# Peptides against a protein of PDB entry 5JNO: the designs that were tried, part 71

Target 1, 112 residues: chain A of PDB entry 5JNO
Amino acid sequence: MVAKFQPPPEYQLTAAELKQIVDQSLSGGDLACRLLVQLFPELFSDVDFSRGCSACGFAAKRKLESLHLQLIRNYVEVYYPSVKDTAVWQAECLPQLNDFFSRFWAQREMED

## One batch from the design tools (peptide; made by RFdiffusion4, then SolubleMPNN)

Design b1_p21_7_s2 (from b1_p21_7, 7 letters changed)
Fold by OpenDDE base, seed 1:
Structure b1_p21_7_s2 (fold): chain B 112 residues (1-112), chain A 21 residues (1-21)
Amino acid sequence: as target 1 above (112 residues)
Amino acid sequence: SLEEARRRALEVLDEMEAERA
């Protein structure tokens, strides 16, 4: 059996912090989006992470990675156990996350 | 700043929530 997933210390939310976000959320999908903002604000920043390494030429992509989604899902499950079902996660939360993230950057690109 | 990034992100999210209402 797989042990319960524990987030890295830098992404550990207290019960009070999570409750506060839940109280502001309208649904499981909405909660997922709010968790995305809370846990990973750097994904919404204009900061070019490649600036720190001009020699390598690496440019960080603005995308949601598996680890981001996994951490969010684990917190959502606390209040919405149904998302333990992958089909529910993919129908209710994942599309909202992608739509939100895409819309954010689409708007930012238009403003640049 | 990261704080500004969060604020901007939440504004977009609020707009999306309003559209669903």
Scores: peptide ipSAE 0.716, ipTM 0.954, DockQ to the pose 0.901
Fold by OpenDDE base, seed 5:
Structure b1_p21_7_s2 (fold): chain B 112 residues (1-112), chain A 21 residues (1-21)
Amino acid sequence: as target 1 above (112 residues)
Amino acid sequence: SLEEARRRALEVLDEMEAERA
């Protein structure tokens, strides 16, 4: 009775792939971060993908967008149904995602 | 490469996990 979210093919994870990530995760927030890396490695790359794809016109930004977060949340919900509650998502996952993403680029800027 | 990006990202994540433990 509940509609299932169907991610685009390029962001489709098999049950086995998702299970592997879950097994490496310590919490829902940690799982979210690992999913971020798995699904969107381009967000951690120095490569300018915006110039690499003339067809889609996608401007690669060092920013977590709503679509990224929605896809991640959908997968996290599979093993942590509590994140269906927005308050839980905002308390458990979003802060970790933001901290992780910010720390990554802050570190990279210092190394460069 | 994307593979290298993943590796670097996971290294940072592992460090963060260790700090929380």
Scores: peptide ipSAE 0.716, ipTM 0.954, DockQ to the pose 0.942
Fold by OpenDDE base, seed 3:
Structure b1_p21_7_s2 (fold): chain B 112 residues (1-112), chain A 21 residues (1-21)
Amino acid sequence: as target 1 above (112 residues)
Amino acid sequence: SLEEARRRALEVLDEMEAERA
């Protein structure tokens, strides 16, 4: 049996916070993208994250890692239970997440 | 800043949503 995934405290959303994001979302895939922005804004920043926090020394990577995706999926499942099905998650959410993230940085590269 | 990053990210997301609509 696989243990239940628990997000780190810094990525724990309240019910109210999650609802606000859901209210702005048009679909499960859209919700996933909005959660990505809310939970991991450092993935969209040109600023070296470690520069702003000498205590934590965290360095953000410009890629979507398994932990990011798993955490997002957990929240999406609250309002879109169908994504508990891996096939649905892979068809409805993952492509939108990847397209969004790729589109963002592709545009940034052209602007710079 | 992270706030500015969020704003820019959401702008891209809104554009993509409009394209799919």
Scores: peptide ipSAE 0.715, ipTM 0.954, DockQ to the pose 0.854
Fold by OpenDDE base, seed 4:
Structure b1_p21_7_s2 (fold): chain B 112 residues (1-112), chain A 21 residues (1-21)
Amino acid sequence: as target 1 above (112 residues)
Amino acid sequence: SLEEARRRALEVLDEMEAERA
């Protein structure tokens, strides 16, 4: 069987940290977006970065990779267990993540 | 900086939330 996803230490959240983000969130999809910002600020920056994890492999700088999404989903599931259903995840969280991420960079592109 | 990136990202997110409210 496939091993459970293990986030690198850099992306481990304590229960208190996660609760703080949840308290600021309006929905599961909103929580996903806030987690994206908190966990991966480098995706919103023009600064070159290194993941700092030898086991994570390469990811595109301005792209939501499967590893990012999987980690976010794992945390969202804690408070919104329904996203364990892939159909729910794809209907409620992924569209909001993609819309948010795309809007951010679309705006940045227009400002340049 | 990464901190500035977070700030800008959250501003966009807040705007989107306000539009849905």
Scores: peptide ipSAE 0.713, ipTM 0.953, DockQ to the pose 0.910

Design b1_p21_7_s3 (from b1_p21_7, 6 letters changed)
Fold by OpenDDE base, seed 2:
Structure b1_p21_7_s3 (fold): chain B 112 residues (1-112), chain A 21 residues (1-21)
Amino acid sequence: as target 1 above (112 residues)
Amino acid sequence: SLEEARERALRVLEEMERERA
């Protein structure tokens, strides 16, 4: 038996918060992108949270990790149950997430 | 700030949404 995935408290959205994001979304893939921005704004920031911290050693990376994707998928499944199918997730959501994330940093690179 | 980062990200996303429409 697989336990239901439970997001950490800092990434726990209320039903109202999630619905608000859904109402702004055009598709499941678009919803995934909006969730990415809402849940993980640090992935779009130039701020280095590791600066001044000798103990944590954490440095923000410009990449989408498995935990990020799992959290996003968990919320997308609420309104788009079909993404429980890995093939659907990989066809509808992952490409949009990757395109969005890549485009963002490509633009930022041009501005630097 | 994180707020500014979120706003910048949303601008990019909205541009992409318009392109898909």
Scores: peptide ipSAE 0.719, ipTM 0.955, DockQ to the pose 0.918
Fold by OpenDDE base, seed 1:
Structure b1_p21_7_s3 (fold): chain B 112 residues (1-112), chain A 21 residues (1-21)
Amino acid sequence: as target 1 above (112 residues)
Amino acid sequence: SLEEARERALRVLEEMERERA
């Protein structure tokens, strides 16, 4: 019995918002990357979002966590049902997400 | 800002999209 993942209110996309992102995407993996940028812009910022808030707790600054990935996968499944298969998710989406995220920070480190 | 970070991220993604095409 798999429980349905319910996104927090701040990460709830309307059908129209999701459709706009899909129309800009070239594939399921590309859609996953665009969702990453749209939903979690803080992961691409130099701003220390964990600093200055004693109530927020510890947050990894440059890491894709399980909750981020699960939320992205939930939206990708709407237009690419095949990613419900873990093997497909791991072959088509995870490598592109990791490559994109890694490349972004590698370039930033060279520019700074 | 978060907006500037988002724009930088999209530029990197678009470069990768062109490379994969």
Scores: peptide ipSAE 0.719, ipTM 0.955, DockQ to the pose 0.896
Fold by OpenDDE base, seed 5:
Structure b1_p21_7_s3 (fold): chain B 112 residues (1-112), chain A 21 residues (1-21)
Amino acid sequence: as target 1 above (112 residues)
Amino acid sequence: SLEEARERALRVLEEMERERA
C-alpha cells in the first residue's frame, strides 16, 4: 500500500470543484494560480489571519510556504501529471505562482 | 473579507491570463 496525500478538510476539493477550476485554466501554471486563490484566499487578505487562529497565534505572512505549494501541486498533478517531475514544476508552475503572488501585492501597495 | 480578497486576486490573475494569451 502506497501512502496517499490527504489535505486537511478545509482544503479539500470535490472532483466537480476541481474540474470547474480546471475548465477555467489555460495551463498547469494557470491552474496552480487559480488553486492558490481558491484554497488560500487569506493570503490575499488585509485582514489579520491570526485573529482566526487563537490556538496557535500564527500570523499568515505574505509568503507562499511549502505547505501551500505542496497542496497546490497535488491538485495540479491530477490533470497535469508532468508536474510530478520537479523540474517541470519548477519551470512551469512555481514561476507563475510567484509572479502572480508578487504582482498582486505590488499592485495593492501602490493603491494604498 | 475573504470573498473580497478572492475577487481582487482573481482580477489580477485574469489580467495575467490575458497577457499570456
Scores: peptide ipSAE 0.719, ipTM 0.955, DockQ to the pose 0.907
Fold by OpenDDE base, seed 4:
Structure b1_p21_7_s3 (fold): chain B 112 residues (1-112), chain A 21 residues (1-21)
Amino acid sequence: as target 1 above (112 residues)
Amino acid sequence: SLEEARERALRVLEEMERERA
């Protein structure tokens, strides 16, 4: 039996917190991007960070890793259950996440 | 700071949202 993904306490959103983000979102893909910013602001920081998972000890870098995406998807599914379908997740949310993240850092590199 | 990082990220996101609208 596969264990259900449980986010660390620092990434656990209450229903009210999640609703606030949803209310600001235009779509499932947009919600995913907003969740990325809210949950992992360190991925947008110029300061180098090494934040490890308390459970697995994995240290996150400034890239979209499987753990980040899995956690975001779990929250998106609450309001957009269609993303439970991997094809929908890959067509609607992943491209927006990747485009947003890459655009952010591309702009920062040009600003030096 | 992390708060400043969030603000910068949101500005980029909101710009992209306007482009898709």
Scores: peptide ipSAE 0.717, ipTM 0.955, DockQ to the pose 0.895

Design b1_p21_7_s4 (from b1_p21_7, 7 letters changed)
Fold by OpenDDE base, seed 2:
Structure b1_p21_7_s4 (fold): chain B 112 residues (1-112), chain A 21 residues (1-21)
Amino acid sequence: as target 1 above (112 residues)
Amino acid sequence: SLEEARQRALEVLDEMLAEQA
């Protein structure tokens, strides 16, 4: 039996929070990107998150990891069940996430 | 701040979406 994936408390969205993000989203890929911003704002900041968060001490890195993607996918599935199909996830969401994240930091790098 | 980071990120997202439209 496969254990249900349960996000850590700090990444648990309420139904209302998720609905609000969905209402702002135009597609599953868009939703995925907005979830990325909502759940992991530290990935878009130059601030050392470990310095700012005494509770968790997590050191933020400018990298999309498997855990980030899994958490996002779990929420996207609520409104876009088709992403349970890995092929759909890889075609509709992953490219959007990667492009979005890369674009963000590419702009920042050009400003440095 | 994190809020500023979110705002910048969302602006980039909106730009990306606009280009796809």
Scores: peptide ipSAE 0.716, ipTM 0.954, DockQ to the pose 0.871
Fold by OpenDDE base, seed 1:
Structure b1_p21_7_s4 (fold): chain B 112 residues (1-112), chain A 21 residues (1-21)
Amino acid sequence: as target 1 above (112 residues)
Amino acid sequence: SLEEARQRALEVLDEMLAEQA
């Protein structure tokens, strides 16, 4: 059996915090993107935070890694249980996350 | 700052969502 995923302490959201994000979200994909911003602000900054967090598995400041996605999915499942199905996760959330993240950095690159 | 980065990210997200609507 697969052990229940336990987020690192620094990425543990309270029910109230999660609800606040959910209330701002219009869909599971939207929720996923908002969770990305709230949980991993360092991915949207030029500042390298990899030195400050070994538990989060941070390796590349401008890449979405498996651990990031796993954490996000864990929270999305609370309000959108359908994403427990990998096919749904890959169809509804992953494309939104990737598009959003890529769009952000593409825009920043143009501003440089 | 990180807060500024968050705000910029959310603005990009809102723009993306608006295009999808």
Scores: peptide ipSAE 0.715, ipTM 0.954, DockQ to the pose 0.888
Fold by OpenDDE base, seed 3:
Formats: C-alpha cells, sequence, structure tokens
Structure b1_p21_7_s4 (fold): chain B 112 residues (1-112), chain A 21 residues (1-21)
C-alpha cells in the first residue's frame, strides 16, 4: 500500500479549522482557493522573508508548486471525495487555483 | 504583513466568485 500523504506540522489543520473553511466555501474549487490562502499566505505577500531571517536566507517564489497543490488536494478530498479522480481535480480545482493565483498577481503588477 | 496579504487575497477571491455568479 502507498503511504498516506502527511502534511508537515506547520500545515496541519484541525477538524474545526478545516470545517470553518469548508463552511465558507461554495464548491471544491472555492475550497481549494481558500485553503491556498490559509495554508500559504506567503505566496500572496511581497515580504521577503530572507530579509527578516538572515539565518535561513530563503525567499519563496511566486509559484504554485506540486507540493502546494498536493497538500491542498488532500484537504479538499475530505469533503469532496470526487477530486480523488485526477480528471475531476484537473477540471474543477486546478483551473480555479491557477486563475485565482494569476489574477491576484496580475492585479498587483498593475498597482506597481 | 501576512494578515494583510491574506485579506487582499480573499478580496480577490470574492471578486472572482462574484463574476462567476
Amino acid sequence: as target 1 above (112 residues)
Amino acid sequence: SLEEARQRALEVLDEMLAEQA
């Protein structure tokens, strides 16, 4: 059997926290976007964390990585089991995530 | 701040959802 994906501790959501996000969501795609914001707020920030943390010197790129998407999908599956089907995930969630993320940064570029 | 970024992101999301409705 393939081992169940386990989120890193910093990205663990309690049942109550996840429920709260779900209650605010209208669809699996919406839930995915809200999870993106809640789990990875740094992807929406211009703050260079490497500036504040001289010890690690790490700066995140403005990119949705496979691990981000995998983690989000695992949480979405809890309430929308249909996204276990890759075709459903690619049709209903990924486009929403990409559109949302792209739209956010497109607006920020216009404000510069 | 991260909280401000989160709020801005949610505003964009709400706008996107409103356009889809």
Scores: peptide ipSAE 0.717, ipTM 0.954, DockQ to the pose 0.891
Fold by OpenDDE base, seed 4:
Structure b1_p21_7_s4 (fold): chain B 112 residues (1-112), chain A 21 residues (1-21)
Amino acid sequence: as target 1 above (112 residues)
Amino acid sequence: SLEEARQRALEVLDEMLAEQA
């Protein structure tokens, strides 16, 4: 029996919340990036992690970890089931996420 | 704040998407 991936309570999105983000998104890759921002704002801040997620453990700051990506992918799959295919996920979503995240912090480094 | 971080992130995203369009 394969256990279903269950997000911690603080990362649970209702159908309405997810729909709102989807409505703002232009593609699966865009949706992934918006989910990244909404679910993990701490990755875009110098503020210490404030979410008491015991299930997630300690996450590295300013780093996209497997848990982050898996959680995002789970939500993206709801509206873009094609990302269940790893090749599609790696072609459509991962590059967007990485480019977005890198771009953000590159700009921040220039401001410091 | 986290909200400010969210806003900045979304602005960067919008800029990135605009460049891709």
Scores: peptide ipSAE 0.714, ipTM 0.954, DockQ to the pose 0.889

Design b1_p21_8_s1 (from b1_p21_8, 14 letters changed)
Fold by OpenDDE base, seed 4:
Order: C-alpha cells, then structure tokens, then sequence
Structure b1_p21_8_s1 (fold): chain B 112 residues (1-112), chain A 21 residues (1-21)
C-alpha cells in the first residue's frame, strides 16, 4: 500500500494555526493562496542562491511544484472537502494559485 | 519580514476576489 503523504515538520500546521488561516479566508481558492504564502515564503524571496554562491551552484526555483500543491491541497481539503475531487481542485484552487503566483513574479520581473 | 508577509496576504486576497465575483 502507498504510504500517506507526510509533510516535512517545517510545513506542519496545527489545527489552531489552520483555523486561523481559514477564518481569514474568503473561499477555498483564497485559502489556498494564503496557505501558499504561509507555508512557502521562500517562493517569494528575491534571493538568488545561484548568483550568491559559486560554491554550491544552487539555482533558486520560482516554480510551484507538485509537492507544494499537494501539501496545500491537503490542508484545503480539511475545510473544503469538495477539492478532493480533482476537477474541483483544478477549477477552484489551481487557477487562483497560479494566477497569484505568476502575477507576483511578473510584477517583480518588470521592476528589474 | 512581517510587512512583506502582510503585503503578500493582501495580494492573495485580492487575487481570490477576482475569481469570486
């Protein structure tokens, strides 16, 4: 059997923490975006490790990866069970996440 | 850091509202 998804400790939210975010959210899509900000602030950082460190050569990725999306979806499902349906997730949450994230970096790119 | 976080949350909210209207 496939093991249950377990987020890294740094991405674990308590029930109280999640409730606080939910209470501030307007919808499932909004909740998803707020979770993105709360869980993965590094995705919004201007730090470029590839330029800052010649020793490691690590390139910062400005991309929403499957792991990020999966983790967010898991939390959204707690209060919006309908997103367990992939069609609902793709219609209600993913467009908002991608739009929010892409707009953020598009704006930053124009400022450079 | 907090100010930046708040800004991001505001942008997230604004983005969400576009899909709800």
Amino acid sequence: as target 1 above (112 residues)
Amino acid sequence: MEAHREELLEEARAAGEEFED
Scores: peptide ipSAE 0.192, ipTM 0.783, DockQ to the pose 0.118
Fold by OpenDDE base, seed 5:
Structure b1_p21_8_s1 (fold): chain B 112 residues (1-112), chain A 21 residues (1-21)
Amino acid sequence: as target 1 above (112 residues)
Amino acid sequence: MEAHREELLEEARAAGEEFED
């Protein structure tokens, strides 16, 4: 039996929301990047959350973590079942995610 | 400053197009 992943409530997308993103996507990799933006806007924020929250001291990290990638993959596979294959995920989605994310912050570093 | 969502989506699209066959 395959374990069923349940995303945290803050990362739960409705079928309609997911479909909207899919309709705007040209590929699984593109969908992955759009999901990254939708699900994790904090990864693109210059806000220092460590200073913003005295209670938890959470520090924003400019890094894609395994949980981020897993959540994105779970949604991508709904419309692109082939990404269930790790090789496909690594070839089609991960490079695009990393490229997009890296370019974003590289641009910001140049602007600063 | 936090980038606007629309700008991020355009950047995402541009990045994706680089890898499309």
Scores: peptide ipSAE 0.173, ipTM 0.773, DockQ to the pose 0.116
Fold by OpenDDE base, seed 2:
Structure b1_p21_8_s1 (fold): chain B 112 residues (1-112), chain A 21 residues (1-21)
Amino acid sequence: as target 1 above (112 residues)
Amino acid sequence: MEAHREELLEEARAAGEEFED
């Protein structure tokens, strides 16, 4: 038996929290982007540890990982069941997520 | 933090609108 996906505690949204985000969303793709902002604010942080920490030289990677996408998709599916279809997810949500995220950082890099 | 969040949400919406009908 396949266990139902359970998000880590730090990424567990209540029904009320999710509904609030959904109510502000115009589509599944829009919801996905809003969830990205809500769940993973660290991905949009201007903090550069490579500049801030000379001791470790750690540079935070600015990329969307599979776990990020899976978590977002699981929440989107609650209100947009069609994204359970991978083709729909790849056509309606992934392009918006990737474009939003890439444009965000591209713009920030230009401002530097 | 909240002000930053709101700005990100607006950017997210704007980015998504190009894919909407």
Scores: peptide ipSAE 0.178, ipTM 0.776, DockQ to the pose 0.118
Fold by OpenDDE base, seed 1:
Structure b1_p21_8_s1 (fold): chain B 112 residues (1-112), chain A 21 residues (1-21)
Amino acid sequence: as target 1 above (112 residues)
Amino acid sequence: MEAHREELLEEARAAGEEFED
């Protein structure tokens, strides 16, 4: 039997943190996007942000990996159990994630 | 909250609006 997926310690949210994000979310898809921002801020490091941050200075990877999506889905499932169905996840959450992420970088590319 | 993070959350909301009923 495959064990339930456990997030790496660096991406572990407390119940309180997750609840806060949920309370700010209007839907499962919205929650997914907010989790993306919360869990993986490094994916949004653009030129201006990188220049303004003396702590890291690393360029962001402009790609959502399977691990990112899986982690987000796991948290979304806590409050939206329907996303356990892959069809629901792909219809309600994944398109919003992709659109949000792609639009972000498309906008930044135009500004570069 | 960091201003950059707030901007991202606003963009996330805006992107999600078209998917909401």
Scores: peptide ipSAE 0.176, ipTM 0.775, DockQ to the pose 0.118

Design b1_p21_8_s2 (from b1_p21_8, 14 letters changed)
Fold by OpenDDE base, seed 3:
Structure b1_p21_8_s2 (fold): chain B 112 residues (1-112), chain A 21 residues (1-21)
Amino acid sequence: as target 1 above (112 residues)
Amino acid sequence: MEEHQQRLLEEARAAGEEYED
């Protein structure tokens, strides 16, 4: 039996925190993107932000890794159980996540 | 930090709206 995935403590959300994000979400895909922002703000840090914030000096990779996606999916499943189906996850959430993340960094590259 | 995060959430919302229509 495979052990259940457990997120690192720094990426734990309380039920109340998750509920708040869900209430602001339009869909499972939208929820996934909001979770990406909330859980992994370091993935969106740029040079200007890092210079202006002493609390956010971490240099992160501009890449969504399997661990990030698995963690997000676990939270999305709480309110959108259909994403337990891999086909649904790949059709409804992954494209929106990838597009959102790619657009963010593409825009930053254009501004540089 | 909070202001930066808010801008990201607004971008996420905008992206989500494009998928909903």
Scores: peptide ipSAE 0.228, ipTM 0.807, DockQ to the pose 0.119
Fold by OpenDDE base, seed 4:
Structure b1_p21_8_s2 (fold): chain B 112 residues (1-112), chain A 21 residues (1-21)
Amino acid sequence: as target 1 above (112 residues)
Amino acid sequence: MEEHQQRLLEEARAAGEEYED
């Protein structure tokens, strides 16, 4: 039997916390990007942004890994059940996540 | 929410609007 994925404690959102993010979101893809920012601020850390920010941890990993995507998808599914369909997830959320994340680091790399 | 995260959310919002109809 395969164990059900459980978010690590540091990435566990309450219903109220998730709803707050959803209320600010325009779509499933937008929600996914906001969750990315909220759950994994360490993925966006650089010298300028991390300075004085308690939400930023250690040096950023500059790629979205399976666990990041799986965790985000699990939360998105709560309000956008259609993303349970992999085709929908790949059409509606993944492109926005990848574009947002890639664009972020592309800009920073140009500024370095 | 810290300023750093707020800036990222603003960038996310701006990016998300590009996918709206």
Scores: peptide ipSAE 0.229, ipTM 0.810, DockQ to the pose 0.118
Fold by OpenDDE base, seed 2:
Structure b1_p21_8_s2 (fold): chain B 112 residues (1-112), chain A 21 residues (1-21)
Amino acid sequence: as target 1 above (112 residues)
Amino acid sequence: MEEHQQRLLEEARAAGEEYED
């Protein structure tokens, strides 16, 4: 048996915090994108952010890793149990996550 | 950081709306 996945403490959301994000979301895919932003701000280091906080020394990773996706999926499952099905996750959430993330960096590349 | 995060959430919202249309 596989133990239930527990997020690291730095990525643990309370029920109230998660509910707040859900209430702002239009769909499972949108929820996934909002969770990406909330949980992993380090993936979105842009010029304005770097300028605003010299103490952070922020260098952005420009790729989504399996751990990021797994954590997001686990939270999405709370309100959209259908994403437990990999086919649903791949059809409804992954494309939107990838499009959102790639569009973000594509836009920032043009602004730099 | 709050301002930066808010901008990202707005971008996420906009992207989500495009998918729902």
Scores: peptide ipSAE 0.230, ipTM 0.809, DockQ to the pose 0.118
Fold by OpenDDE base, seed 1:
Structure b1_p21_8_s2 (fold): chain B 112 residues (1-112), chain A 21 residues (1-21)
Amino acid sequence: as target 1 above (112 residues)
Amino acid sequence: MEEHQQRLLEEARAAGEEYED
């Protein structure tokens, strides 16, 4: 049995916040990318948390993890129910998320 | 909204437009 996924409190969006993002989105794939930016700004920063926090030793990674993707998918499903189908999620949203995220860091690597 | 975050949203929109076209 798989338990229902619940987002951590820091990643809980209100209905109004989610609607605002949806209203700015062109499609489910675009919504997914905008949610990535809004929910996880730390994935787009050069902050070295391992240097800043000796107590926890947390190191920021330039990688989309399963938790990130699951959270984004859960919110996208609210306005794009077809994404509940894994095939649709993998065809419409995941490629755009990966392309957007990888392009960002590829561009930053070229600038540095 | 921070300027950096706004730029990211613009990039997201641009990427989305590529898939819509």
Scores: peptide ipSAE 0.235, ipTM 0.813, DockQ to the pose 0.118

Design b1_p21_8_s3 (from b1_p21_8, 14 letters changed)
Fold by OpenDDE base, seed 3:
Structure b1_p21_8_s3 (fold): chain B 112 residues (1-112), chain A 21 residues (1-21)
Amino acid sequence: as target 1 above (112 residues)
Amino acid sequence: MEAHEQELLEEARAAGEEYED
């Protein structure tokens, strides 16, 4: 058996918190982006966030890592079971996440 | 850019700034 992925305490959402995010979401892809903002605000800051977290390993600056994506996928699956299919995850959620994250930093770069 | 996406980008900016405080 593959062990269930368990998020660090700082990235754990209650059922009520997740439900609130879902209620604001238009789709699985949109939910994924909202989860990205809610779970990982450090990815949208200029601060070195890796200093305070020994559980997530090495942090890539301005990059979505596999652990970030896995955590988001686990929560999305609760309300969108179809993303258990990797093809669906890669078609509906990953492009949305990557585009959103890229647009965020592209916008910030234009302001400098 | 759609208004919905812009809203989420602004929320992301706010989240990052709050993290820096």
Scores: peptide ipSAE 0.680, ipTM 0.939, DockQ to the pose 0.791
Fold by OpenDDE base, seed 2:
Structure b1_p21_8_s3 (fold): chain B 112 residues (1-112), chain A 21 residues (1-21)
Amino acid sequence: as target 1 above (112 residues)
Amino acid sequence: MEAHEQELLEEARAAGEEYED
């Protein structure tokens, strides 16, 4: 049997919280972007964790990882079941997520 | 860029700043 996906506690939204985000969303792709902001504010921060740990040499990277996308998709599916189809997810949500994230940092870089 | 998109970008900015605090 395939176990149902269970998000980590820090990324568990209540039904009310999710509904609030959905009510603000214009589409599945828009919902995905809103979830990105709500679930992962750290991805929009200028904080570089490498500054805090000189010993480990870790450089914070600004990227959308598979876990981020998986969590977002799971929530989007609740109200937009069509994204269960990978082709729909890749056509309607992934491009918007990537474009939104890239536009964010491009805009910030231009402000410097 | 649409006003809606810009608003979401501003929300993202605010979210990142709050994370830094």
Scores: peptide ipSAE 0.686, ipTM 0.940, DockQ to the pose 0.792
Fold by OpenDDE base, seed 4:
Structure b1_p21_8_s3 (fold): chain B 112 residues (1-112), chain A 21 residues (1-21)
Amino acid sequence: as target 1 above (112 residues)
Amino acid sequence: MEAHEQELLEEARAAGEEYED
């Protein structure tokens, strides 16, 4: 039996906090993107925390890892239970997350 | 680009900058 995914304390949202984000969201995919920003602001910073770490690569800094995606999915499921279906998650949320994240860094790259 | 998308991108920028502080 696989244990239920448990968010680290720093990524634990209360019901009220989650509701606030949901109230600002237009869809499940939009909610996912908002959760990405709220939970993982470090992914949108220029801080290079990978340089000082021999265990992680530079490319990982600007990549959505499985842990990030799983955490976001867990919260999205609260208000959009259909994303429990992997096919729905991959069709409705994952593309929006990836596109949003890619567009963010593409814009930043063009500004340099 | 739609206004909503740009808004979220700006929020992300702000979030990253706050993290750096």
Scores: peptide ipSAE 0.685, ipTM 0.940, DockQ to the pose 0.782; fails the geometry check
Fold by OpenDDE base, seed 1:
Structure b1_p21_8_s3 (fold): chain B 112 residues (1-112), chain A 21 residues (1-21)
Amino acid sequence: as target 1 above (112 residues)
Amino acid sequence: MEAHEQELLEEARAAGEEYED
């Protein structure tokens, strides 16, 4: 038996908090991006988390990891059950997440 | 770039800056 996924306390959203984000979302993909911003603001900061860590590196903090994506998908499924289908998740949400995240940093790098 | 996307990018920027404080 596979254990139910439990978000860490810092990523635990109440029904009201999730609904607030959903009310601002236009689609499942848009919801995914909003969840990315709300749950993981550290991914959009200039803080160097790789200092003193040879195993991490600069690139590590600027990549969406499987754990991030899994957590986001779990919340998206609440209002968009179709993303339980991997094909739908990969077609509707993943490209939007990746494009949004890459565009964010591309824009920031252009300003420097 | 669509206005909606730009708004979300600005929210992301604000979120990152707030995290740094």
Scores: peptide ipSAE 0.686, ipTM 0.940, DockQ to the pose 0.783

